Peptides against a protein of PDB entry 5EIB. Designs and how they scored, part 228

Target 1, 366 residues: chain A of PDB entry 5EIB
Amino acid sequence: VDLEPGTMDSVRSGPFGQIFRPDNFVFGQSGAGNNWAKGHYTEGAELVDSVLDVVRKESESCDCLQGFQLTHSLGGGTGSGMGTLLISKIREEYPDRIMNTFSVMPSPKVSDTVVEPYNATLSVHQLVENTDETYCIDNEALYDICFRTLKLTTPTYGDLNHLVSATMSGVTTCLRFPGQLNADLRKLAVNMVPFPRLHFFMPGFAPLTSRGSQQYRALTVPELTQQMFDSKNMMAACDPRHGRYLTVAAIFRGRMSMKEVDEQMLNVQNKNSSYFVEWIPNNVKTAVCDIPPRGLKMSATFIGNSTAIQELFKRISEQFTAMFRRKAFLHWYTGEGMDEMEFTEAESNMNDLVSEYQQYQDATAD
Target 2, 366 residues: chain A of PDB entry 5EIB as posed
Amino acid sequence: VDLEPGTMDSVRSGPFGQIFRPDNFVFGQSGAGNNWAKGHYTEGAELVDSVLDVVRKESESCDCLQGFQLTHSLGGGTGSGMGTLLISKIREEYPDRIMNTFSVMPSPKVSDTVVEPYNATLSVHQLVENTDETYSIDNEALYDICFRTLKLTTPTYGDLNHLVSATMSGVTTCLRFPGQLNADLRKLAVNMVPFPRLHFFMPGFAPLTSRGSQQYRALTVPELTQQMFDSKNMMAACDPRHGRYLTVAAIFRGRMSMKEVDEQMLNVQNKNSSYFVEWIPNNVKTAVCDIPPRGLKMSATFIGNSTAIQELFKRISEQFTAMFRRKAFLHWYTGEGMDEMEFTEAESNMNDLVSEYQQYQDATAD

## One batch from the design tools (peptide; made by RFdiffusion4, then SolubleMPNN)

Design b2_p22_6_s4 (from b2_p22_6, 11 letters changed)
Fold by OpenDDE base, seed 4:
Parts: sequence; C-alpha cells; structure tokens
Structure b2_p22_6_s4 (fold): chain B 366 residues (1-366), chain A 22 residues (1-22)
Amino acid sequence: as target 1 above (366 residues)
Amino acid sequence: PVPLSEEERRRLKKERREKRKA
C-alpha cells in the first residue's frame, strides 16, 4: 500500500513482484507530502476503504487468522498517517486479532525532513492505543550500526533496509518454523508484554560484521550472545544499561548446542542482573531453530522490552517540542483538518508512556 | 478509487473540523 504509484511499480518490477497478487497493490496518486494529516485524514482516508476491502478478502481466505503485521515509517506521511489510520480501522473490525508493527523511527542523521518529529509523535500516540506489539526500528541506530560496526562510510537506504530485513526475518522465525517458542503472535504478546501500553520492543540481530572482518570472524554461541546484548547492536538508539529489561526473547538459528545456548544465556543474565527487573520471574525466553538464515551458519535475534526505550521517545519528544512551541509548520496539518489539541494530546500520551517506563524501571520487588 | 473533487475534499475537511469541535 502506498499513496504514491512509483513505490508500487518498483515492487512490481522487482525480483519478488510476482509473489504478490496484482489486486493487492493499492496505491494513490498524490502522496502524503511528508504530512501525517494527509495520510490520516485526507489522501489516506480516500484510499483506506479500498485497502480494507483487500484486507477483508485476504483475511477471509485464512484458515486461522492470528493477526496483522504492518511495516511502515513514522517519519513520512503515508506510513505514519495512513499506516496508523489503517491500524485503527483494522482494530475496529478485528478487535480480537493481534496488531503487530515494524515501525521505522525517523532520525535527522538519515533524513532532512523537518516535520518527522510531528509525524512520529502523532504516530506513537496511535501505536500506544492500537497495537499489541511494536518493533522499534530506529534509523538512527541503523545508521550508527552501518557506520560504526559495518564500517560503511556513506550508509544507504539499501544498507539500512538490509539490517531491517535480517531483523524481521529473525523475529518472525518462531512464526515460520513449527515447534518454537512464541509460535504465534498472541504467545509472543503474552511473553513479551507485561503491561498493555508497554509493547515497544528494541530488536537486535547478530552477527553484524564489516565486510573486511567477515573472513576472520568465528561464529560461536558466546560471540552471538555477547553481540546481541551489546548496546551498539540494538536496532533502537537506546542503551539497555540506562534501563531495565521487563522481558527478553532470544532466537538462535543454526546447528548449535542447546546446552551451550542455555549456559551463555544464563551467563549474560547473571552478568547483567542489574539491568533486568527482579519482579518478573523467568522474563528471558530462548528459542533455537536448527535452520540458519541464508548465507550464515548461525545467527541470534534479540527482542527486548526495556524501559531504556524511553530514550527513543524522549529524543522524538524533544524534537517535537522544539518545533511545536514555535508552531512551526502547523498550518500544513491544520489545513488538512487537524486541531492543535491533537498535537498536545499526542505529546502528552508519549510523555505519559515515558513516565510509565520510568515507574517500572524504578519499581522494586515489594 | 476515483479521487474526490477538490470541493468534496474541502467539504469533508470542514465536516471533520466541525465533528472535532463538537
């Protein structure tokens, strides 16, 4: 789905374009112009019914519908505005189904779009209320990984999207292979989300290796375990050491010793015990899938529900507040039928979410 | 979907603004 035709033409002409039904390509003509309000209230609102018709048709064809997965950006107008409209409409029609998102967070390091903090804040407000689980894929973290870890001098969207695709493949491993932990979206939510609003995950993928170092890297369970818990490896620009893990899932892939995995997972928890809440017993879950990803002998995927995710929301809030105090660019949103109150409500709800994470960070076992 | 006319877009924008003030 897009509000622009060119993205759909690129997918359709791409190497995988034929795996999608032609009728499932729903697109607009005018785009959202990086405006959440165009995505949510105007251009997106004109297209949403046509998307819902496709969603219904595909849902009716499912033997067992678990829920929905949306991949979208929060910095743009389409992914943010129309994406959150679509989430709301699907939630209204399918209230008993899981809503899962892969939400790409904006960064000034990656995009010069000045209004991204508005689009992100307005989107986070919707995601807090209407999603059950959200993978926070932060363009700032992806850029920093590409530059610092992968040694790419000028990271491209292709380089960032490679990390996204590896991460998405990793977190969906348990859904795609039978007999795994978190084998469905609902079990994932039950294991990962102790409180309904605190459903924002920091993902990570290992191994991450620069092209020049690939030939010298051993792939071992200890090295995978060490890398996936490293703050520099998080796909959200948060330091886990500044917060506490509420819940963790680790998904190992490839032929490895389950005993060695359990030993390394216990060792990393014991070494980092101060960074886990003590009042959630057995809050670290581990899965091992014998099938490695393509081109790797072994991998590990990390999913963390950490109170450190508040650093991401604080960054967006600070950028939002700096513009909103000056009423900068607001006329583009109010011109689409928004009220200034919707900005204040979205800012408030995101700040409340930050406060909730801080409360649970500071909570001790009574 | 046929794009709404500019007049229909203006009407819908106005109706949405009125519904949020109520």
Scores: peptide ipSAE 0.029, ipTM 0.567, DockQ to the pose 0.021
Fold by OpenDDE base, seed 2:
Structure b2_p22_6_s4 (fold): chain B 366 residues (1-366), chain A 22 residues (1-22)
Amino acid sequence: as target 1 above (366 residues)
Amino acid sequence: PVPLSEEERRRLKKERREKRKA
């Protein structure tokens, strides 16, 4: 789905374009112009029914529909505005199904779209209410990983998208292979989301290795475990050491000793015990899949529900507030039928989410 | 949106660093 036709042609002409049904390409003509309101109330609203018809058809063809997965950007107009409209409409029609998102967070280091803080804040408001699971993929963190860890002098969108693809492949491993922990979206939600609103995940991937160091790196379970819990490998721009993990899932892939995995996972929890809440028992889940990812002998994927994710939302809120106080570009949104109150409500809900994460960070076992 | 060229991104990052120092 896109509000621009050129994206569909790019996907269709790509190496895997033929895996998608031609009738499942739904697109507009005008785009959203990086405006959330165009995505949500005008251009996106004109297209949404055609998308829902396709969603219904594909849902009816499923033997067992678990839920929906949306991949979108929160900085643009289409992914943010139309993406959240689709989430809302799908949630309304399928209230008993899991809504899962891969939400790409904007960064001033990566993009120059001035209104990204508005689009992100308005999107986060919708995600808080209408998703069950959201993987926060922060362009800030992806850029920093590419630059610092992968030693890419000038990270490209291709380099960032490679990390996104590796992460998406990692977190969906248990859904794609039988006999795993978190074998369905609902089980993942039960294990990862102790409180309904606190469903924002910090993903991570190991191994992350620079091209120059790949030949010298042994892939071991201890090294994967250590790297997976390293703050520098988190794909959300927050430091887990500034918060507490509510829940964690670790997904190992490749031929390895389950005993060694369990020992290393226990060791990392014990070393980092101060960074876990003590009042959620058995809050770390580990899965091992014998099938490695393509081109690797082994990998580990991290999913963290951490109160440190509030740093991401605080960053967006600060940028939002600095623009909104000046009423900068508001006429682009109000001209599409939005009220200034919708901005204030979205800001309030995101600040409430930050406060909730802080409350559970500071909570002690009674 | 067309991705900014590497050169444009470098320019804008420089301008933002200068604006944060001012």
Scores: peptide ipSAE 0.000, ipTM 0.288, DockQ to the pose 0.013
Fold by OpenDDE base, seed 1:
Formats: structure tokens, sequence, C-alpha cells
Structure b2_p22_6_s4 (fold): chain B 366 residues (1-366), chain A 22 residues (1-22)
């Protein structure tokens, strides 16, 4: 789905364009112009019914519908505005189904789009209320991984999207292969989300290796485990050491010893015990899938629900506040039918979310 | 879907502003 036709043509012409049904391509002509209000209220609202018709058709063809997965950017107008409109509409029609998102967070290191803080804040407000689980994929963290870990001097969108795709493949492993932990979206939500509003996940993927070092790197369970818990390996720009994990899931892929995985997972928890809440029992879950990812002997995917994720929301909030105090570009949004109060409500709800994470960070076992 | 005319877009924007003031 897009408000611009050129994106759909790029997907269709891509190496995997044929895996999508032609009738499932829904697109507009005018785009959102990086404006959340165009995506949510005008251009996106004109297209949303056509998307919902496709969603219904595909849902009716499912023997067992678990829920929905949306992949979108929060910095743009279409992914942010129309994406959150679509989430709201799907939630209204399918209130008993899981809403999962892969939400790409904007970064000034990756994009010069000045209104991204508005689009992100307005989107987070919707995601807090209308999603059950959200993977926070931060373009800032992806850029830093590409530069520092992968040794890419000039990271491209292709390089960032490669990390996104590896992560998405990792976190969906349990959904795609039978007999795994978190084998459905609802079990994932139950295991990962102890508090309904605190459903924002910090993902990570291992191994991450520079092209020059790939030939010299052994892939071992200890190395995967160490890398996936490294703050520099997180795909959200927050330091887990500045917060506490509420819940963690680790998904290992490839032929490995379950015993070795359990030992390494226990060791890393013990080493990092100060960074876990003590009042949530059995808050670390581990899965092993015998099927490795393409081109790797083994991998590990990390899913963290950490109070440190508030650093990401604080960054967005600071950028938002700096613009909103000046009323910068507000006429672009109010011109689409928004009120200034909708910005204030979105800012307030995001600040409340930050406060909730802080409360649970500071909570002790009585 | 046929794209809305600029006039219809302006009308819908106005109606949304009126619905939010009500």
Amino acid sequence: as target 1 above (366 residues)
Amino acid sequence: PVPLSEEERRRLKKERREKRKA
C-alpha cells in the first residue's frame, strides 16, 4: 500500500514482486508529501476503504487468522498517517485479532525531512492505543550499526533495509516454523507485554559482521549470545544499561546444542541481572529453530521489552517540542483539517508513556 | 478510485474542521 504509484512499481519490478497478488497493490496518485495529516485524514482516508476491501478478502481466505502485521515508517506521511489510520480501522473491524507493527523510527542522520518529529509523535500516539506489539526499528541505530559494526563508510537505504529484513525474518521465525516458543502472535504478546501500553520492543540480530571480517569469524552460540545482548547491536537507539528489561525473547536459528543455548542464556542473564526487573518471574524466553537463515550457519534474534526504550521516545519528544513551540509547519497539518490540540494530545500521551516506563524502571519488588 | 477534485478535497477539509468544532 502506498499513496504514490512509483513505490508499488518498484516493489512489482523487484526480485520478489511476483509473490504479491496484483489485486493486492493499492496505491494513490498524489502522495502524502511527508504530512501525517494527508496520510491520516485526506489522501489516506480516500484510499483506506480500498485497502480494507483487500484486507477483508485476504482475511476471509485464512483458515486461522491470528492478526495483522504492518511495516511502516513513522517519519513519512503515508506509513505514519495512512498506516495508523489503517491500524485504527482494522482494530475496529477485528478487535479480537493481534495488531503487530514494524515501525521505523526517523533519524536526522538518515533523513533531512524537517516534519518527521510531528509524524512520529502523531504515529506513536496511535500505536500506543491501537497496537498489541510494536517492533521499534530506529534508523539512527541502523545507521550506527552500519557505520560502526558493518564498517560501511556511507550507509545506504539498502544497507539499512538489509538489517530490517534480517530482523523481521528473525522475529517471525517462531510464527513460520512449527513447535517453537511464541508460535502465534497472541503468545508473543502474552510473553512480551506485561502491561498493555508498554508493547514497544527493541529488536536485535546476530551475527552482524563487516564484509572484511566475515571469512575470519566463527559462528558460535557464546558469540551470538554476547552480540545480541550488546548495546551496540540494538536496532533501537537506546542503551539497555540505562533501563531494565521487563521481558526478553531470544530466537536462535541453526543446528546447535539446546544445552549450550540454555547455558549461555543463563550466563548472560546472570552477568546482566541488574538490567532485568526482579519482580517479573521467568521474563526471559528462548527458542531454537533448527533451520538457519539463508547464507548463515546460525543466527540469534533478540526481542527486548526494556524501559530504556524511553530514550527513543524522549529524543522524538525533544525534537517535536522544539518545532511545536515555534508553531513550525503547523499550517501544513491544520490545512488538512487537524487541530493544534491533536498535537498536544499526542505529545501528552507519548510523555505519559515515557513516565510509565520510568515508573516500572524504578519499581522494586516489595 | 477516481481522485477527488480539488474542490471536493477543499469541501471535505472544511467539513472535517466543522465536525471537530462541534
Scores: peptide ipSAE 0.029, ipTM 0.570, DockQ to the pose 0.020
Fold by OpenDDE base, seed 5:
Structure b2_p22_6_s4 (fold): chain B 366 residues (1-366), chain A 22 residues (1-22)
Amino acid sequence: as target 1 above (366 residues)
Amino acid sequence: PVPLSEEERRRLKKERREKRKA
């Protein structure tokens, strides 16, 4: 789904464009112009019913509908505005189904879109209320991984999207292969989301190795485990050491010893015990899939529900507040029939979310 | 101000959509 026809043509002409049904390509003509309000209330609102017809048709064709997965950017107008409109509409029609998102967070390091903090804040407000699980994929973290870890001098959107694709492949492993931990979206939510509003995940993928060091790196369970819990390997721009893990899932792929995985997972928990809440029993889950990803002997994917994710929301909130106080570009949103009240409600809800994460960070076992 | 209920937010969004279609 897109509000721009040229993006859809790029997907259709891409190496995997033929895996999608032609009738499942729904697109507009005018685009959202990086405006959340255009995506949510005008251009996207005109297109949403045609998307829902496709969603309904595909849902009816499922033997067992678990839920929905949306991939979107929170910086743009289409992904943020229309994406959150779709989430709301799907939640209204399918209230008992899991809503999962891969939400790409904007960064000033990667994009020149001045209004990204508005689009992101307005989107987060919708995600808090209408999703069950959200993978926070932060363009700032992706850029830093590309530059620092992968040793790319000038990271491109192609390099960032490669990390996104690896992460998406990793976190969906248990859904795609039988007999795994978190084999369905509901079980993932039960294991990962102890509090309904605190459903924003910090993903990570290992191994991440620079081209120059690939030949010298052994792929071992200890190295995967160590890298997966490294703050520099998180695909959300927050330091887990500044918060506490509520829940963790680790998904190993490849032929490895389950005993060695369990030993390394115990060791990393013990080493990092101060960064876990003590009042959630068995809050670390581990899965092993014998099937490695393409081109690797083994990998590990990390899913963390950490109170440190508040750093990401604080960054967005600070940027939002700095623009909103100046009333910068507000007429672009109000002209699409938004009220200034919707901005203040979104800001308030995001600040409440930050406060909730902080409360659970500071909570002790009674 | 008491935060609008999710239902009231949905109602206001619906009313705003209806006003734009009119």
Scores: peptide ipSAE 0.025, ipTM 0.504, DockQ to the pose 0.054

Design b2_p22_7_s1 (from b2_p22_7, 10 letters changed)
Fold by OpenDDE base, seed 2:
Structure b2_p22_7_s1 (fold): chain B 366 residues (1-366), chain A 22 residues (1-22)
Amino acid sequence: as target 1 above (366 residues)
Amino acid sequence: APVPLSEEERKAEREARLAKLK
């Protein structure tokens, strides 16, 4: 789905474009112009019914519909505005299904789009209410991984999207292969989301190795375990050491010893015990799939529900506040039918979310 | 200490959210 036709043509002409049904390409003509309000109330609202018709058709073809998975950017108008409109409409029609998102967070390091803080804040407000699981994929963290870990001097969107793709493949492993922990979206939510509003995940993928070092790096369970818990390996721009994990899932792929995985997972928890809440028992889940990802002997994917995710929301909130206090570009949104109150409500809800994470971070077992 | 929602509480919360949409 896009509000611009050129994106759909790029997907259709791509190496995997033929895996999608031609009638499942729904697109507009006018675009959102990086405006959440155009995506949500005008251009997106004109297209949403056509998307819902496709969603209904595909849902009816499912033997067992678990839920929906949306991949979108929170910086642009289409992914943020229309994406959250779609989430709302799907949730209204399928309220008993899981809503899962891969939400790409904007960063000034990657994009110069000045209104990204508005689009992100307005989107987060919708995601808090209308999603059950949200993987926070932060362009800032992806950029830093590409630069620091992968040793890419000038990271491209292609490099960032490669990390996103690897992460998406990793976190969906249990959904795609039988006999795994978190084999469905609902089980994942039960294991990962102790409180309904606190459903924002910090993903990570290992191994991440620079091209120059790949030949010298052994792929071992200890190295994968160490890397996936490293703060520098998180695909959200948060330091887990500044918060506490509510829940963690680790998904190992490849032929490895289950015993060795369990030992390393126990060791990393014990070493980092101060970074876990003590009042959620058995809050670390481990899965092992014997099928490695393509081109790797083994991998590990990390999913963290950490109170440190508040750093991401604080960054967005600070940028939002700096613009909103000046009413910078606000007329672009109000001119599409938005009220200034929607901005204040979105800011408030995101700040409440930050406060909730902090409350649970500071909570003791007593 | 805060207590994670039970499966029953999660179901009830979901049903309550569903009731608001209706």
Scores: peptide ipSAE 0.217, ipTM 0.824, DockQ to the pose 0.655
Fold by OpenDDE base, seed 1:
Structure b2_p22_7_s1 (fold): chain B 366 residues (1-366), chain A 22 residues (1-22)
Amino acid sequence: as target 1 above (366 residues)
Amino acid sequence: APVPLSEEERKAEREARLAKLK
């Protein structure tokens, strides 16, 4: 789905374009022009019913519909505005199904779109209310991983998207292979989301290795475990050491000893015990899938629900506030039928979310 | 200490949020 036809043509002409049904390509003509309001109230609103028709058709073909997975950006107009409109509409029609998102957070290091803070804030407001699980994929973090860890001098969108793809493959492993922990979206939500509004996850992937170092690196369970808990490997631009984990899931892939995995997971928890809340029992879950990812002997994927994620929202909020106080570009949104009040409500709800994370960070067992 | 929501409480809160969207 896109408000621009060119993106759909790129997917269709791509290496995997043939795996999608032609009728499932729904696209507009005018785009959103990086405006959330165009995505949500005008251009996107005109297209949303056509998308919902496809969603219904595909949902009816499912033997057991668990829920929905949306991949979108929060900096643009289509992914942010139309994406959140779709989430709302799907939630209304399928209230008992899980809404999962992979939400790409904007970064000034990656995009020059001036209005990204508006689009992101308006989107987060919708995600807080209408999603059950949101993987925060921060372009800031992806860029830093590419530059620092992968030793890419000039990271490209292709390099960033490779990390996204690896992470998405990792976090969905338990959904795709039977007999695993968190084998469905609802079980994942039960294990990962102790408080309904606090459903924003920090993903991570291991191994992350530069091309020059790949030949010299052994892939071991201890190394995977160490790397997946390293702050530098988080796909969200926040430091877990500045907060506390509410819940964690680790998904190992490949042929390895379950005993060794359990030992290493226990060791890393003990080493990082100060960064976990003590009042949520059994808040770390581990899964092992014998099937490795393509091209790797083994991998580990991390899912963290951490109060440190507030750093990401604070960054967006600061940028939003700086623009909104000046009413910069506000007429682009109000001209599409938005009220200025919706900006204030979105800002307020995001600040409330930050406050909730801080409250649980500061909470003690007493 | 904060207590994680039970499955029933999560369901009730979800239903309450959904009711606000209608």
Scores: peptide ipSAE 0.093, ipTM 0.749, DockQ to the pose 0.816
Fold by OpenDDE base, seed 3:
Structure b2_p22_7_s1 (fold): chain B 366 residues (1-366), chain A 22 residues (1-22)
Amino acid sequence: as target 1 above (366 residues)
Amino acid sequence: APVPLSEEERKAEREARLAKLK
C-alpha cells in the first residue's frame, strides 16, 4: 500500500514481486507529502476503504487468522498517517486479533524531513493504543550499524533496508516454522508484553553482514549469543545498559546444539543480571530453528522489551517539543483538519509511556 | 512489586474489549 503509484511498480519489478497478488496492490495518486495529517485524515482516508476491502478478502481466505503485521515508517506521511489509520480501522473490525508492527523510527542522520518529529509523535500515540507488539527499528541505529560495524562510509536506504529485512526474517522465524516457542503472535505477546502499554521491542541481529561482504564468518553459538546482547547490535537507538529488560526472546537459526544454546543463554543472563528486572520470573525465552537463513550457517535474532527504549521516545519528544513550542509547520497539519489539541495529547501520551518505563525500571521485588 | 498480567487477565481484558465493540 502506498499513496504514491511509483512504489508499486518498483515492488512488482523486484525479484519477489510475483509473490504478491496484483489485486492486493492499493495505491493513491497524490502522496502524503511527508504530512501525517494527509495520511490520516485526507489522502489516506480516501484510500483506506480500498485497503480494508483487500484486508477483509485476505482475512476471509485464512484458515486461521492470528492477526496482522504492518511495516511502516513513522517519519513519512503515508507510513505514519495512513499506516496508523489502517491500524485503527483494522483494530475496530478485528478487535480479537493481534496487531503487530515493524515501525521504522526517523533520524536526522538519515533524513532531512523537518516534520518527522510530528509524524513520529502522532504515530506513537496511535501505536500505544492500537498495537499489541511493535518492533522499533530506528534509522539512527541502522545508520550507526552500517557506518561503525559494516564500515559503510555513506550508508544508503538499501543498506538500512537490508538490516530491516534480516531482522524481520529473524523475528518472524518462530511464526513460520511449527513447533517453536512463540509459534503464534498471541504467544509472543504473552511472553514479551507483561504490561499492555509496554509493547515496544528493540530487535537485534547476528551476524551483521553487508550484501557485498562474502566473508561468511562461521560464527559459533557463544559468538552469536554475545553479539545478540551487544548494544551495538540493537536496531533501536537506545543502550540496554541504561535500562532493564522486562522480557527477552532469542531466536537461533541453524544446526546447533540445544544444550550449548541453553548454556550460553544462561551464561549471558548471569553476566548481565543487573540489566534484567528480578521480579519477572523466566523472562528470557529461547527458540532454536534448525533451518538457517539463506547464505548463513547460523544466525541469532534478539527481541528485547527493555525500559531503555524510553531513550528513543525521549529523543523524539525533545525534537517534537522544540518544534511544537515555536508552532513550526503546524499550519500544514491544521489545514488538513487536525486540532492542535491532538498534538498535545500525543505528546502527553508519549511522555506518560516514558514515565511508565521509568517506573518499572526503578521497581524492586518488594 | 509490579505483577505481570496473567494469561487469564489478558484473556479477560481482550473479552472486555470485544464486549465494548458490540
Scores: peptide ipSAE 0.138, ipTM 0.749, DockQ to the pose 0.507
Fold by OpenDDE base, seed 5:
Structure b2_p22_7_s1 (fold): chain B 366 residues (1-366), chain A 22 residues (1-22)
Amino acid sequence: as target 1 above (366 residues)
Amino acid sequence: APVPLSEEERKAEREARLAKLK
């Protein structure tokens, strides 16, 4: 789905364009112009019913509908505005189904869109209320991984999207292959989300290796485990060492010893025990899938529910506040039917979320 | 210590949030 036809043409003409049904391409003509309000109230509102018709049709064709997965950017107008409108409408029609998102967070290093803090804040407000699980994929973190770890001098959107794809493939492994851990979206939510509002995940993927060092790297379970818990490997721009993990899931792929995986997972928990809450028992879950990713002998995917994710929301909030105090560009949103109160409510809810994460970070077993 | 919400409590909370958005 897009408010611009050119995006759909690019997907259709792409290497995998034929895997999608032509009738499932829904697109507008006018675009959102990087404006959340255009995506949510005007251009997106005109298109949403046609998207819902496709969603209904696909849902009816499912043998067992678990829920929905949305991939969207929070910086742009379509992904943020129309994406959150779609979430709201789907949630209204399917209140008992899981709403899962892969939400790409804006970064000043990657985008020149000045209104991204508005789009992101307005989106987070919707995601707090209407999603059950949100993977926070931060363009800041992706850029830093590409530059520092992958040794890409000038990271492209293609390079960033490759990391997104690897992460998405990793976190969906348990949904696509037989396994006991997180075999469905609801079970994932039960394991990962102890408090309903605190459903924002920090994903990570290992191995991440530069092309120049790939030939010198042995892939071992200890190395995967170490890299997966490394702050530099997180796909969200927050340091896990500045917070505490509420819950963790680790998904290993490839032929490896279950015993070795369990030993390394225990060792990393013990080594990093100060970065876990002590009052959630058995808060680390591990799965092993014998089927490796294409081109790798083994991999590990990390899902962390960490109170450190508040750093991401604080960054957005600071940028939002600096812009909103000046009333910069507000007329672009209010002209599409928004009230200034919606900005204040969104800011408040995001700040409340930050406060909730901090409260649980400071909580003790006593 | 904080106690994680049960699945039933989480469902009820979700339903309550949905009711506020309607």
Scores: peptide ipSAE 0.189, ipTM 0.811, DockQ to the pose 0.875

